# Ledger of designs, part 19: peptides against a protein of PDB entry 5LHZ

Target 1, 78 residues: chain A of PDB entry 5LHZ
Amino acid sequence: QLLKSVFVKNVGWATQLTSGAVWVQFNDGSQLVVQAGVSSISYTSPNGQTTRYGENEKLPDYIKQKLQCLSSILLMFS

## One batch from the design tools (peptide)

Design b1_p22_2_s4 (made by RFdiffusion4, then SolubleMPNN; from b1_p22_2, 14 letters changed)
Fold by OpenDDE base, seed 2:
Structure b1_p22_2_s4 (fold): chain B 78 residues (1-78), chain A 22 residues (1-22)
Amino acid sequence: as target 1 above (78 residues)
Amino acid sequence: EKEVQEQLKKVLEKVQRFLASS
């Protein structure tokens, strides 16, 4: 269930779920889901492919960019 | 809501760990 949704200019939508997960829908069609207590993060490409990444795993640069963006967004929620 | 804010903080920390360890 949705708890809070925020529109971020030039980025997309960020939604906090009642589960504690944060779901970001980027303007490029990609999506990112991050939840505490889960060992991985979930990235969905614009074509619908979903990949899970673990901590200490080498991340593609585009994923790092999304995560950096998410960090800034999270500060907006707080 | 403290529970919600705490979860948000944990998510932020997790994201930062991922960035630091990648």
Scores: peptide ipSAE 0.701, ipTM 0.915, DockQ to the pose 0.864
Fold by OpenDDE base, seed 1:
Structure b1_p22_2_s4 (fold): chain B 78 residues (1-78), chain A 22 residues (1-22)
Amino acid sequence: as target 1 above (78 residues)
Amino acid sequence: EKEVQEQLKKVLEKVQRFLASS
């Protein structure tokens, strides 16, 4: 279930789930799910393909950019 | 809520680790 959903200007929607995960739905149709206690992050491309990335793995630049965006969002919520 | 903020903090820290270790 959802705890809260926030509209983020020029980004999309950021939602905190009861699981503790944060789910971002970007305007380009991609999605990012990050949850503490899980070793990987989940990215879903606009075409619906989901990929999981582990820590210490080299990330594609577009993933880094979205993580940086998420970082900024989280800082605003703190 | 304290628990909500704690979870957000943990997620932030995880994101920062991913960015730093990539």
Scores: peptide ipSAE 0.701, ipTM 0.914, DockQ to the pose 0.917
Fold by OpenDDE base, seed 5:
Structure b1_p22_2_s4 (fold): chain B 78 residues (1-78), chain A 22 residues (1-22)
Amino acid sequence: as target 1 above (78 residues)
Amino acid sequence: EKEVQEQLKKVLEKVQRFLASS
C-alpha cells in the first residue's frame, strides 16, 4: 500500500510504501525501489526490465545519479 | 508516525552507503 506520494518537479513521483520501501518513478520512465533490511536496491528501466544491485557492486553512473537524487528527496521527506 | 520516519531514515542511510561504496 501507498502511504504518501509526492510530486517532485523535474524528477517525478516519490512514494513511501507501508512496507517501508521508497519508490521513485522518474520522468524518463525508470524506477527505483529502496527498502531497509534488503541487501539490494531495485532499478527498473523504461522498458520494464528490473535489475537488482548490491551495496558493493559497481553502479552505472546514471543509477548513481538517480540515487543521489533520491538522497535529496529523502532529506526533504524527513 | 515515528516508525515511518525511522524507516525513512534507514532508507536514507542505505542509499548513502550505496553511493559511498560504489
Scores: peptide ipSAE 0.701, ipTM 0.915, DockQ to the pose 0.893
Fold by OpenDDE base, seed 3:
Structure b1_p22_2_s4 (fold): chain B 78 residues (1-78), chain A 22 residues (1-22)
Amino acid sequence: as target 1 above (78 residues)
Amino acid sequence: EKEVQEQLKKVLEKVQRFLASS
């Protein structure tokens, strides 16, 4: 279930779930889901393809950029 | 709620770990 959703200008929507996960829907149609206690993060491309990334693996630059954006968004929730 | 805020903190920490390890 959804706990709260926040519109972020020039980014998209960020939602905190009751599970503790954070779900970001970017304006380009891609999505990120990050949840504590899970070893990977989930990225969904605009075409609907989902890829999971583990810690310590080399991330594509566009993924790192979106994670950096997410870091900034998380500060807005606190 | 403290539990919700704690989970949010853990998500932030996880994101930071991923960025540092990549």
Scores: peptide ipSAE 0.700, ipTM 0.914, DockQ to the pose 0.865

## One batch from the design tools (peptide)

Design b1_p23_1 (made by RFdiffusion4)
Fold by OpenDDE base, seed 5:
Structure b1_p23_1 (fold): chain B 78 residues (1-78), chain A 23 residues (1-23)
Amino acid sequence: as target 1 above (78 residues)
Amino acid sequence: SWNLTQAEQVKERVEHFLSNSDS
C-alpha cells in the first residue's frame, strides 16, 4: 500500500510504502526498492529483470549511482 | 505505517550499501 508519492524533477517518482519501504521509479524505466529492516535491496532493469543484492555485495556502478540519487531524495523527505 | 524509525532505517541501509560499494 502507498503512503506518499513525490515527483522528483529529472529523476522520477519516489514512494513511501506502508511496509516501510521506499520505491523509486526512475525515468529510464528502472526501479529500486529499499526497505527498513531488510538487509537486501531490489533493482528492476528497464526490461523488467529483477535482481536482489545482499548487504555484503558490491553494486554495479550504474546501480550505485541510482542509490546515491536515492540518498539525496531521502534528505529531501525529512 | 511510516514512522521516523523507518525513515532512519532506510537511510542507514542506503548508506551501508554505498559505503560497502566504495573503492
Scores: peptide ipSAE 0.631, ipTM 0.896, DockQ to the pose 0.605
Fold by OpenDDE base, seed 4:
Structure b1_p23_1 (fold): chain B 78 residues (1-78), chain A 23 residues (1-23)
Amino acid sequence: as target 1 above (78 residues)
Amino acid sequence: SWNLTQAEQVKERVEHFLSNSDS
């Protein structure tokens, strides 16, 4: 269930879900989901392939960049 | 529904992953 969606210029859309997750839909077609209280994060590539990363995994740089972007988005939500 | 605790926990998760990736 969607609670609030915000448009982020040159990034895409970020949505807060009632589940406590933040769902980012990037302009390149990729997606990132981070949920409160859940130890893993979910990344979906533009081709629709989804990968879950555990909390102790070192992320690929392109994923890290998107997480850094999400960090900035969360700041905007506040 | 969304609350301050959830916001903080999402932030924590993001920071956790970023920190681990930097080490």
Scores: peptide ipSAE 0.636, ipTM 0.897, DockQ to the pose 0.635
Fold by OpenDDE base, seed 3:
Structure b1_p23_1 (fold): chain B 78 residues (1-78), chain A 23 residues (1-23)
Amino acid sequence: as target 1 above (78 residues)
Amino acid sequence: SWNLTQAEQVKERVEHFLSNSDS
């Protein structure tokens, strides 16, 4: 279930889920999910391919950029 | 519903990944 969604200019939409996850839908069609209590993160490319990354994996640069963006978005929910 | 613990855990997870991914 969706709890709260906010529009982020030049980024897309960020949504808090009742599951404890934050779901970001970027303007480029990609998606990022980070969930409380889960050690991995989920990235979905614009073509719909989903990849889960563990906390000890090396992330692609474009994922790191999106995570940095998410870090800023989290401040908006506080 | 969303609570402070969940917010803290998501924040911590993002920061953890960013820290580990820095080169």
Scores: peptide ipSAE 0.632, ipTM 0.896, DockQ to the pose 0.581
Fold by OpenDDE base, seed 2:
Structure b1_p23_1 (fold): chain B 78 residues (1-78), chain A 23 residues (1-23)
Amino acid sequence: as target 1 above (78 residues)
Amino acid sequence: SWNLTQAEQVKERVEHFLSNSDS
């Protein structure tokens, strides 16, 4: 369930979930989920394909960029 | 519900992945 959703200009929407996750819906149609207590992150491409990345996996550059964006968003939630 | 612990843990997770990416 949703707790709080914030519109982020030129990025998309970021939502805090009751599960302890942050769900970002980017303008390009992709999605990113990071959850407290879960070691992996989830990325969904615009076509709906979901990939989970473990903490020891090498991330694609475009995922790194989205994570950096998420880092900034987390500051906005503070 | 969302709390400070959860916020810190999400932040930690993001930082973890970003740190690994810089290596």
Scores: peptide ipSAE 0.642, ipTM 0.899, DockQ to the pose 0.597

Design b1_p23_1_s1 (made by RFdiffusion4, then SolubleMPNN; from b1_p23_1, 12 letters changed)
Fold by OpenDDE base, seed 5:
Structure b1_p23_1_s1 (fold): chain B 78 residues (1-78), chain A 23 residues (1-23)
Amino acid sequence: as target 1 above (78 residues)
Amino acid sequence: EWDLEQLKKVLEKVEKFLKSSES
């Protein structure tokens, strides 16, 4: 269930779900979902494969880049 | 419209993940 969605230039779409989770749909076709109260983050590659990463787990560079991007987006609302 | 409290919590989580995976 969607709460609100915004278009982010050069990134894609960022949506907050009714659960409070943030869902980002990147221009490259990948997706990222982060939710408070859940110990892992969800990444979906352009081919539709989903992988969950836990805290303290070494992240691929492309995941770090997208998380950094998400951080920047969230700071716009703080 | 935006739930700012939840956004703050998500931001904190993102920062934790970035820090814990930092080289």
Scores: peptide ipSAE 0.695, ipTM 0.916, DockQ to the pose 0.837
Fold by OpenDDE base, seed 2:
Order: sequence, then structure tokens, then C-alpha cells
Structure b1_p23_1_s1 (fold): chain B 78 residues (1-78), chain A 23 residues (1-23)
Amino acid sequence: as target 1 above (78 residues)
Amino acid sequence: EWDLEQLKKVLEKVEKFLKSSES
């Protein structure tokens, strides 16, 4: 269930779920889901493929870029 | 309305992921 959604210019939509997770829907069609208490993050590519990454994994650059973007979004609410 | 406590925890997680993936 959705708790709150916000439109972010040149990014897409960022939503907090009632679970506490943050769900970002990027303009390129990709998605990120990050939740406290879960040891992995979820990335969904524009073609619908979902991959989970652990905290100590080396991340692809495009994933790091998305996470940097998410970090910037979250900092606006801190 | 946003749950700021949860947002803070998510931010912390994101930053840990980025830090641990640094080269």
C-alpha cells in the first residue's frame, strides 16, 4: 500500500510504502525498492527483469547512479 | 505524510550500499 508519493523532476516518482520501503519509478522505466530491515535492494530494469543486490556486492555503475539519485531524493526529506 | 524515521533508515542503507561498493 502507498503512504505518500512525490514527483521528482528529471527523475520520476518516489513513493513510500506503508511497509516503510521506498519505491522509485524512474523515467527510463526502471525501478528501485529499498527497505530497512532487508539486507538487499531490488532493481527492476525497463524490460521487467528484477535483480536483488546485497550490501557488500560490487554494484554496476548504473545501479550506483540510481542509488545516488535516491540518496539525493531522501536528503530532501531529512 | 512521510514516515521520516523509516526514510532515515532507508537513507542509511543506501549510503552503506554506496560506500561498500566504492573502489
Scores: peptide ipSAE 0.698, ipTM 0.917, DockQ to the pose 0.861
Fold by OpenDDE base, seed 4:
Structure b1_p23_1_s1 (fold): chain B 78 residues (1-78), chain A 23 residues (1-23)
Amino acid sequence: as target 1 above (78 residues)
Amino acid sequence: EWDLEQLKKVLEKVEKFLKSSES
């Protein structure tokens, strides 16, 4: 379930779920879900393909970019 | 209605992922 959603200019929508997870829906159609206590992050490409990445994996640049974007979003609310 | 404690934990995780990926 959704807790709160905000529109982020030039990015998309950021939502916190009741689970505590943060769900970002980017303007390019991709999605990112990150939750505390879960050992992986979830990325969904614009074509709907979902991939989970572990903490110690080397991430593709586009994933790093999305995570950096998420970091910036979270800092806005800190 | 932000759960700030959880947001902090998520931020912490994101930063950890980024750091570990660079190393």
Scores: peptide ipSAE 0.696, ipTM 0.917, DockQ to the pose 0.928
Fold by OpenDDE base, seed 3:
Structure b1_p23_1_s1 (fold): chain B 78 residues (1-78), chain A 23 residues (1-23)
Amino acid sequence: as target 1 above (78 residues)
Amino acid sequence: EWDLEQLKKVLEKVEKFLKSSES
């Protein structure tokens, strides 16, 4: 269930779920889900394949870029 | 309305992931 969504120009949509998780839908069709209390993050590629990454894991550059973008969005609310 | 406490926790997690990936 959705709590609130914000449109980010040239990025996509960022939504907070009632669970507290943040769900980002990027313009390229990929998605990212991050939630406190969960040891991994979820990335979904444009073709619908989902991969979970744990902390301390070496991340692909495109994942790091998405996380960097999410960080920037969240900092606007800090 | 945003749940700011949860957003802050998510931010902390994201920052940890980014830092750990660079290590």
Scores: peptide ipSAE 0.697, ipTM 0.917, DockQ to the pose 0.867

Design b1_p23_1_s2 (made by RFdiffusion4, then SolubleMPNN; from b1_p23_1, 12 letters changed)
Fold by OpenDDE base, seed 3:
Structure b1_p23_1_s2 (fold): chain B 78 residues (1-78), chain A 23 residues (1-23)
Amino acid sequence: as target 1 above (78 residues)
Amino acid sequence: EWNLEQLKKVLEKVQKFLESSES
């Protein structure tokens, strides 16, 4: 269930779920889901394939870029 | 309205992932 969504120009949509998770839908068709209390993050590629990454794991550059973007969005609410 | 408490927790997690990936 959705709590609130915000449109970010040239990025996509960022939504907070009632669970507290943040769901980002990027313009390139990829998606990112991050939730506190969960040891991994979820990335879905444009073709619909989902991969989970754990903390301390070496991340692909494109994943780091998405996380950096999410960080910037969240900082606006901190 | 946003749940700011949870947003801060998510931010902390994201930043930890970024830091851990660099090391």
Scores: peptide ipSAE 0.701, ipTM 0.916, DockQ to the pose 0.878
Fold by OpenDDE base, seed 1:
Structure b1_p23_1_s2 (fold): chain B 78 residues (1-78), chain A 23 residues (1-23)
Amino acid sequence: as target 1 above (78 residues)
Amino acid sequence: EWNLEQLKKVLEKVQKFLESSES
């Protein structure tokens, strides 16, 4: 379930789940889920395909861009 | 309301991912 959802201008929606996970729904239709205690992050492309990435693997540029965006959001609301 | 403890942990994870992926 949802703890809180916030609209972020030029980004989309950022939500924290009761599990502690942060779920971002980007304007381009993609999604990102990051949770403490889980060694991977989840990215869902606009077409609905989901991919998980480990913390030590090389990330596609578009994923890094999303993570950088998420970092900025977290710093804003922390 | 936000769970700040968890947000902090998520932030640390995100930063770790970015740092580890940089090449």
Scores: peptide ipSAE 0.701, ipTM 0.916, DockQ to the pose 0.882
Fold by OpenDDE base, seed 4:
Formats: sequence, C-alpha cells, structure tokens
Structure b1_p23_1_s2 (fold): chain B 78 residues (1-78), chain A 23 residues (1-23)
Amino acid sequence: as target 1 above (78 residues)
Amino acid sequence: EWNLEQLKKVLEKVQKFLESSES
C-alpha cells in the first residue's frame, strides 16, 4: 500500500510504501524500488524488464545514475 | 505521512550500494 507520493520535477514520482520501501517512477519509464532490510534493489527498465542487484555488485552506469538521483530525492525530503 | 526513519534507512542503503559498486 502507498503511504505518500510526491512529484519531483525533471525526475518523476517518488512514493513511500507502508512497507517502508521507496518506489521511484522515472520520466523515462524506468522504475526503482529500494527497501531497508532487503539485500537487493529492484530496477525495471522502460520495456518492463526487472532486474535485482545485490549490494556488492558492480552496477551499470545507468543504475548508478538512478540511485544517485534517488539519493538526491531522499536528501530533499530528509 | 512520510516515515522518516524508514527514509533514512533507505538513504543509507542507497549510499551503501553506490559506495560498494565503486569499490
């Protein structure tokens, strides 16, 4: 279930779920889900393909960019 | 309402992922 959603200019929508997870829906159609207590993050590409990444994996640059964006969003609301 | 405690935990996780990926 959704807890709160906010529109972020030039990014998309950021939502916190009741589980504590943060769900970002980017303008390019991709999505990112990050939750405390879960060992991986979830990325969904614009074509709908979902991939999970572990903490110690080398991330693709586009994933790093999305995570950096999420970091910035979280800092804005912290 | 935001759950700020959980937001902080998510932020920490994101930063950990970024740091780990770069190392």
Scores: peptide ipSAE 0.701, ipTM 0.916, DockQ to the pose 0.930
Fold by OpenDDE base, seed 5:
Structure b1_p23_1_s2 (fold): chain B 78 residues (1-78), chain A 23 residues (1-23)
Amino acid sequence: as target 1 above (78 residues)
Amino acid sequence: EWNLEQLKKVLEKVQKFLESSES
C-alpha cells in the first residue's frame, strides 16, 4: 500500500502510504508512522517493539528528535 | 505522486505533537 518512497540522506527512507500516512524507516532501525485522522503516532524500536503516543503525552527525547526530523522532511515537500 | 494535502495534515499533526510535549 505504498504511494511513494524517497531516500533521505543521513536519515533513511520516507514513504507515503495510500492511506495518506507517512512512514519513516530510520537508519538506526527504528520506525515512525504518522497519519492524519489518527490521534496517536506509532514508534517502533529497532527490536521491533511498537509504542503509540497520544497528543499531549510527554515524549521521550529520542522520539522528539525523530519527529523534528520528520517535520523537516515534510517541509521539503510542502 | 505525493498527496500534498495529506502531507500537510501530517505535518500539522507532527508539529502539534512537538508543541504539546515541549517543556
Scores: peptide ipSAE 0.702, ipTM 0.916, DockQ to the pose 0.843

Design b1_p23_1_s3 (made by RFdiffusion4, then SolubleMPNN; from b1_p23_1, 13 letters changed)
Fold by OpenDDE base, seed 3:
Structure b1_p23_1_s3 (fold): chain B 78 residues (1-78), chain A 23 residues (1-23)
Amino acid sequence: as target 1 above (78 residues)
Amino acid sequence: PWDLKQLQAVLEKVQSFLESSES
């Protein structure tokens, strides 16, 4: 279930779920899901392919950029 | 309204991922 969804200019939509997870739907059609207590993060490409990344894994640059964006969003709304 | 405790936990996780991933 959704707790709150907010539109973020030049980014897309950011939603907090009742589970505590944050779900970002980027304008490019990709998605990112991060939840506390889970050892991985989830990235979904625009074509719907989902990849999980672990805590100590080296991340592709485009994933790091999206995580940085998410960090900024969380700082704005916390 | 956000659940602020959970937001903070997610923020910490995101920052941890960024810090542990080096190019």
Scores: peptide ipSAE 0.671, ipTM 0.906, DockQ to the pose 0.814
Fold by OpenDDE base, seed 5:
Structure b1_p23_1_s3 (fold): chain B 78 residues (1-78), chain A 23 residues (1-23)
Amino acid sequence: as target 1 above (78 residues)
Amino acid sequence: PWDLKQLQAVLEKVQSFLESSES
């Protein structure tokens, strides 16, 4: 299911899945999955708890920070 | 290596989420 994995210094690993989703594994042990055509994003905390956030939801600051980081990664490799 | 069209779509979704959360 993995298409391509890239190591990003000071961030972690970014992977594109065959589905088109992007999966980021951050150095703090958290994870983020975003896919076009899906109305929610998936965040997994370091303890393994997964939470899905829908569109228009108020996001915790730490989630926004990681989304901003993902945005920077995508701009780098696009 | 990466599907650039899909990456662009994901980028747009990420930006949408960020903008929606700030509103």
Scores: peptide ipSAE 0.671, ipTM 0.906, DockQ to the pose 0.874
Fold by OpenDDE base, seed 2:
Structure b1_p23_1_s3 (fold): chain B 78 residues (1-78), chain A 23 residues (1-23)
Amino acid sequence: as target 1 above (78 residues)
Amino acid sequence: PWDLKQLQAVLEKVQSFLESSES
């Protein structure tokens, strides 16, 4: 279930779920889901392919860019 | 409104992922 959705200019939509997870729908069509207590993050490409990344693995640069963007979003929400 | 406690937890996770992936 959705708790709150916020439109972020030049990024897309950021939604907090009742589970505590944050779901970002980027303008490029990709998606990112991050939740505390879960050892992986979920990235969905614009074509719908989903990949999970663990806490200690090397991330592709485009994933790091999305995470950095998410970090900035969370900081502005705080 | 946001659940700020959970947002902070997610922020910490994101930061951890970024730090752990640095070359």
Scores: peptide ipSAE 0.671, ipTM 0.906, DockQ to the pose 0.889
Fold by OpenDDE base, seed 4:
Structure b1_p23_1_s3 (fold): chain B 78 residues (1-78), chain A 23 residues (1-23)
Amino acid sequence: as target 1 above (78 residues)
Amino acid sequence: PWDLKQLQAVLEKVQSFLESSES
């Protein structure tokens, strides 16, 4: 269930779920879900392919860019 | 409204992922 959704200019939408997870829907059609207490993050590419990345895993640059963007969003609104 | 404690926890996880990645 959704708790709060915010529009982020030039990025997309960021939503906190009642579970505490944060769900970002980027303008390029990709998605990112991060939740505390879960050992992996979920990335969905624009074509709908979902990949989970574990802790300490080497991340593709485009994933790191999305995570950095999410970090900036969280710092902006927290 | 947002659960700020959970947002902080997510932030910490994101930062951990970024810093632990070897790329």
Scores: peptide ipSAE 0.671, ipTM 0.906, DockQ to the pose 0.815

Design b1_p23_1_s4 (made by RFdiffusion4, then SolubleMPNN; from b1_p23_1, 14 letters changed)
Fold by OpenDDE base, seed 1:
Structure b1_p23_1_s4 (fold): chain B 78 residues (1-78), chain A 23 residues (1-23)
Amino acid sequence: as target 1 above (78 residues)
Amino acid sequence: EWNLEQLQAVLQKVQSFLASSEA
């Protein structure tokens, strides 16, 4: 279930779920889900393929870019 | 409304992932 959603210009939609997870739907069709207390993050490519990345794992550059974008969004609430 | 505590926790996680990937 959705707690709140916000439209982010040139990015897409960022949603906080009642579970505590943050779900980002990017304009390119990809998705990112991050939740505290879970050891991995999930990325879904535009074609629907989902990959989970663990802590301390070397991340692809495009994943780091998405995470940096998410970080910037979240900092708006700090 | 936003749960700010959870948002902060997610932020810390994201930043941790980014830092670990650069290490």
Scores: peptide ipSAE 0.736, ipTM 0.924, DockQ to the pose 0.859
Fold by OpenDDE base, seed 2:
Formats: structure tokens, C-alpha cells, sequence
Structure b1_p23_1_s4 (fold): chain B 78 residues (1-78), chain A 23 residues (1-23)
């Protein structure tokens, strides 16, 4: 279930779910889901392929860019 | 409305992932 959604200029949509997860739908069609208490993050490519990354895993640069973007979004609420 | 406590927890996780990936 959706708790609240916000449109982010030049990024896409960011949604907080009732579970506590944050779901970002990027303009390029990719998606990112991050939730506290879960040891991995979920990335879905534009073609629908989903990959989970662990906390100590080396991340592809494009994933780091998405996470940095998410970090910036979250800091806007501070 | 936003759950700010949960947002803060997600922020901490994101920052942890970024830090560990660059370590």
C-alpha cells in the first residue's frame, strides 16, 4: 500500500509504502526499492529484470548513481 | 503523511550501502 508519493523533477516519482520502504520510479523506467531492516536493496531495470544487492557488495556505478539520487531526495525531507 | 522516522532509517541504509561499496 502507498503512504505518500511525490513527483521529483528530473528524477521521477518517489513513494513511501506503508511497510516503510521507499520506492523510486525513475524516468528511465528503472525502479529502486529500499527498506530498513532488510539486508538488500532491489533494483529493477527498464526491461523488468530485478536484481538484489547486499549491503557489503560492490555496486555498479549506475546503481550508485541511483542510490546517490535517492539519498539526495531523502535529505530534502530533512 | 510521510513517516519521517522510516525515511531516516532508509537514508541511513542508503548511506551505508554507498559507503561500503566505495570502501
Amino acid sequence: as target 1 above (78 residues)
Amino acid sequence: EWNLEQLQAVLQKVQSFLASSEA
Scores: peptide ipSAE 0.736, ipTM 0.925, DockQ to the pose 0.904
Fold by OpenDDE base, seed 4:
Structure b1_p23_1_s4 (fold): chain B 78 residues (1-78), chain A 23 residues (1-23)
Amino acid sequence: as target 1 above (78 residues)
Amino acid sequence: EWNLEQLQAVLQKVQSFLASSEA
């Protein structure tokens, strides 16, 4: 269930779910889902492949870039 | 409306992931 969504220029859409998760739909077709109480994050590539990453896992650069982008989005609300 | 407490928690999670990836 969607709580609220915001359009972010040159990024895509960021949505907060009633569960507390944040769901980002990037313009390149990829997606990212992060929730504080969950030990992993979910990334879906443009081709629809979903991968989960653990808390202490070395992340691919493109994943780090997406997370950094999400961080920047969230900081707009702080 | 935004749940700011949860947004802050997610931010902390994201930052933790980024920091851990560099460790």
Scores: peptide ipSAE 0.737, ipTM 0.925, DockQ to the pose 0.903
Fold by OpenDDE base, seed 3:
Structure b1_p23_1_s4 (fold): chain B 78 residues (1-78), chain A 23 residues (1-23)
Amino acid sequence: as target 1 above (78 residues)
Amino acid sequence: EWNLEQLQAVLQKVQSFLASSEA
């Protein structure tokens, strides 16, 4: 269930779930879910395919860009 | 309302993933 959502200009929507996870829905139709205490992150492409990435895995550039964007969003709360 | 403690934990995870990917 949802805790709170915020619209981020030129990015999309960022939502915190009651589980503590952060769910980002990007304008390009992709999605990212990150939760503390879980060893992987979840990326869903615009076509609906989901991929999990591990902590020490080399990431595709487009995933790194999404994570950097998420980092910037989260820093607004610090 | 936002759970700020969990947001900070997620931030740390994101930063760790980025750092590991650049290594």
Scores: peptide ipSAE 0.736, ipTM 0.925, DockQ to the pose 0.897

Design b1_p23_2 (made by RFdiffusion4)
Fold by OpenDDE base, seed 4:
Structure b1_p23_2 (fold): chain B 78 residues (1-78), chain A 23 residues (1-23)
Amino acid sequence: as target 1 above (78 residues)
Amino acid sequence: VESDISDETRESLMEKITTFLES
């Protein structure tokens, strides 16, 4: 299921899955999973708690920051 | 790479990500 994994300095690891999802493992221990065509996102906090957010659900700022970071990562590898 | 916090809305962020992933 793993297609490619890349180490990103000061961020962590970003993994592209064969499913089309992108899985980011941040240095702070949190994780984020997004997928093309799927509006919902999955966030796992450092303590291991996973929360799924729908397209119309308000995102905490810290999660939005993770998304912005992910966006930057994707652009970096484009 | 970490970047500064932007004023992008969730919709804008998701659109950018989706566009890239589907490109």
Scores: peptide ipSAE 0.152, ipTM 0.682, DockQ to the pose 0.086
Fold by OpenDDE base, seed 5:
Structure b1_p23_2 (fold): chain B 78 residues (1-78), chain A 23 residues (1-23)
Amino acid sequence: as target 1 above (78 residues)
Amino acid sequence: VESDISDETRESLMEKITTFLES
């Protein structure tokens, strides 16, 4: 299921899955899963609650911040 | 933990992420 993992200082761990998805585990205990070609995203709060957002759903600001963080990480390794 | 507040829209963020994931 896991392909490779990268540690990012002051952020957490980013793992590429064999499915092509990227799974980010943040230092605050939250998690984010995104995948190319899939418009939906999965967010897990520190308490373990998971919410899936479709392409037309409004995202909370804290999730947008996580996405920006992920974007910065991917740019770092481009 | 997380990045600073960005002015980028959801569409812009997803476009960038998709581009990197497909490369």
Scores: peptide ipSAE 0.152, ipTM 0.684, DockQ to the pose 0.071
Fold by OpenDDE base, seed 1:
Structure b1_p23_2 (fold): chain B 78 residues (1-78), chain A 23 residues (1-23)
Amino acid sequence: as target 1 above (78 residues)
Amino acid sequence: VESDISDETRESLMEKITTFLES
């Protein structure tokens, strides 16, 4: 269930879920899920393939770029 | 900006983002 959704220009939508997760839907069709209290992240490619990355797992550069984007979004509210 | 994210959630997410980016 959704708690709050924020539209971010030139990025997409960021939605806070009742589960404590933040679900980002990027304009390129990819998705990123980061949850409070969970030491892993989920990335879904535009074709629907989902990959989960653990706390100590090396991240591809394109994932880091998405995280940087998410960081920028969150900083908008600081 | 239509709305904000709760401070608690933002802080938690920023911590995670930092950790993952530094890995």
Scores: peptide ipSAE 0.079, ipTM 0.587, DockQ to the pose 0.677
Fold by OpenDDE base, seed 3:
Structure b1_p23_2 (fold): chain B 78 residues (1-78), chain A 23 residues (1-23)
Amino acid sequence: as target 1 above (78 residues)
Amino acid sequence: VESDISDETRESLMEKITTFLES
């Protein structure tokens, strides 16, 4: 179930789910599912392959950059 | 746009995104 969706120009869509998780759909076709207080994340590449990263796993730089880009841009509008 | 513009941890990023959507 969806609670709220926000369009971010030149980035994509961010939607909060009733579970508290945030579903991000980037313009390049990739997707992220993240949740505050939960260290694990799910990344779906543009080709549709999904990878789950656990608490003790180091995130690839390209995934961290997507999170950093989205977070920083959203904060600039607050 | 793709950019490495923050040195924040994974947890900090997740919390900021969630906070913005709830505001």
Scores: peptide ipSAE 0.194, ipTM 0.689, DockQ to the pose 0.070

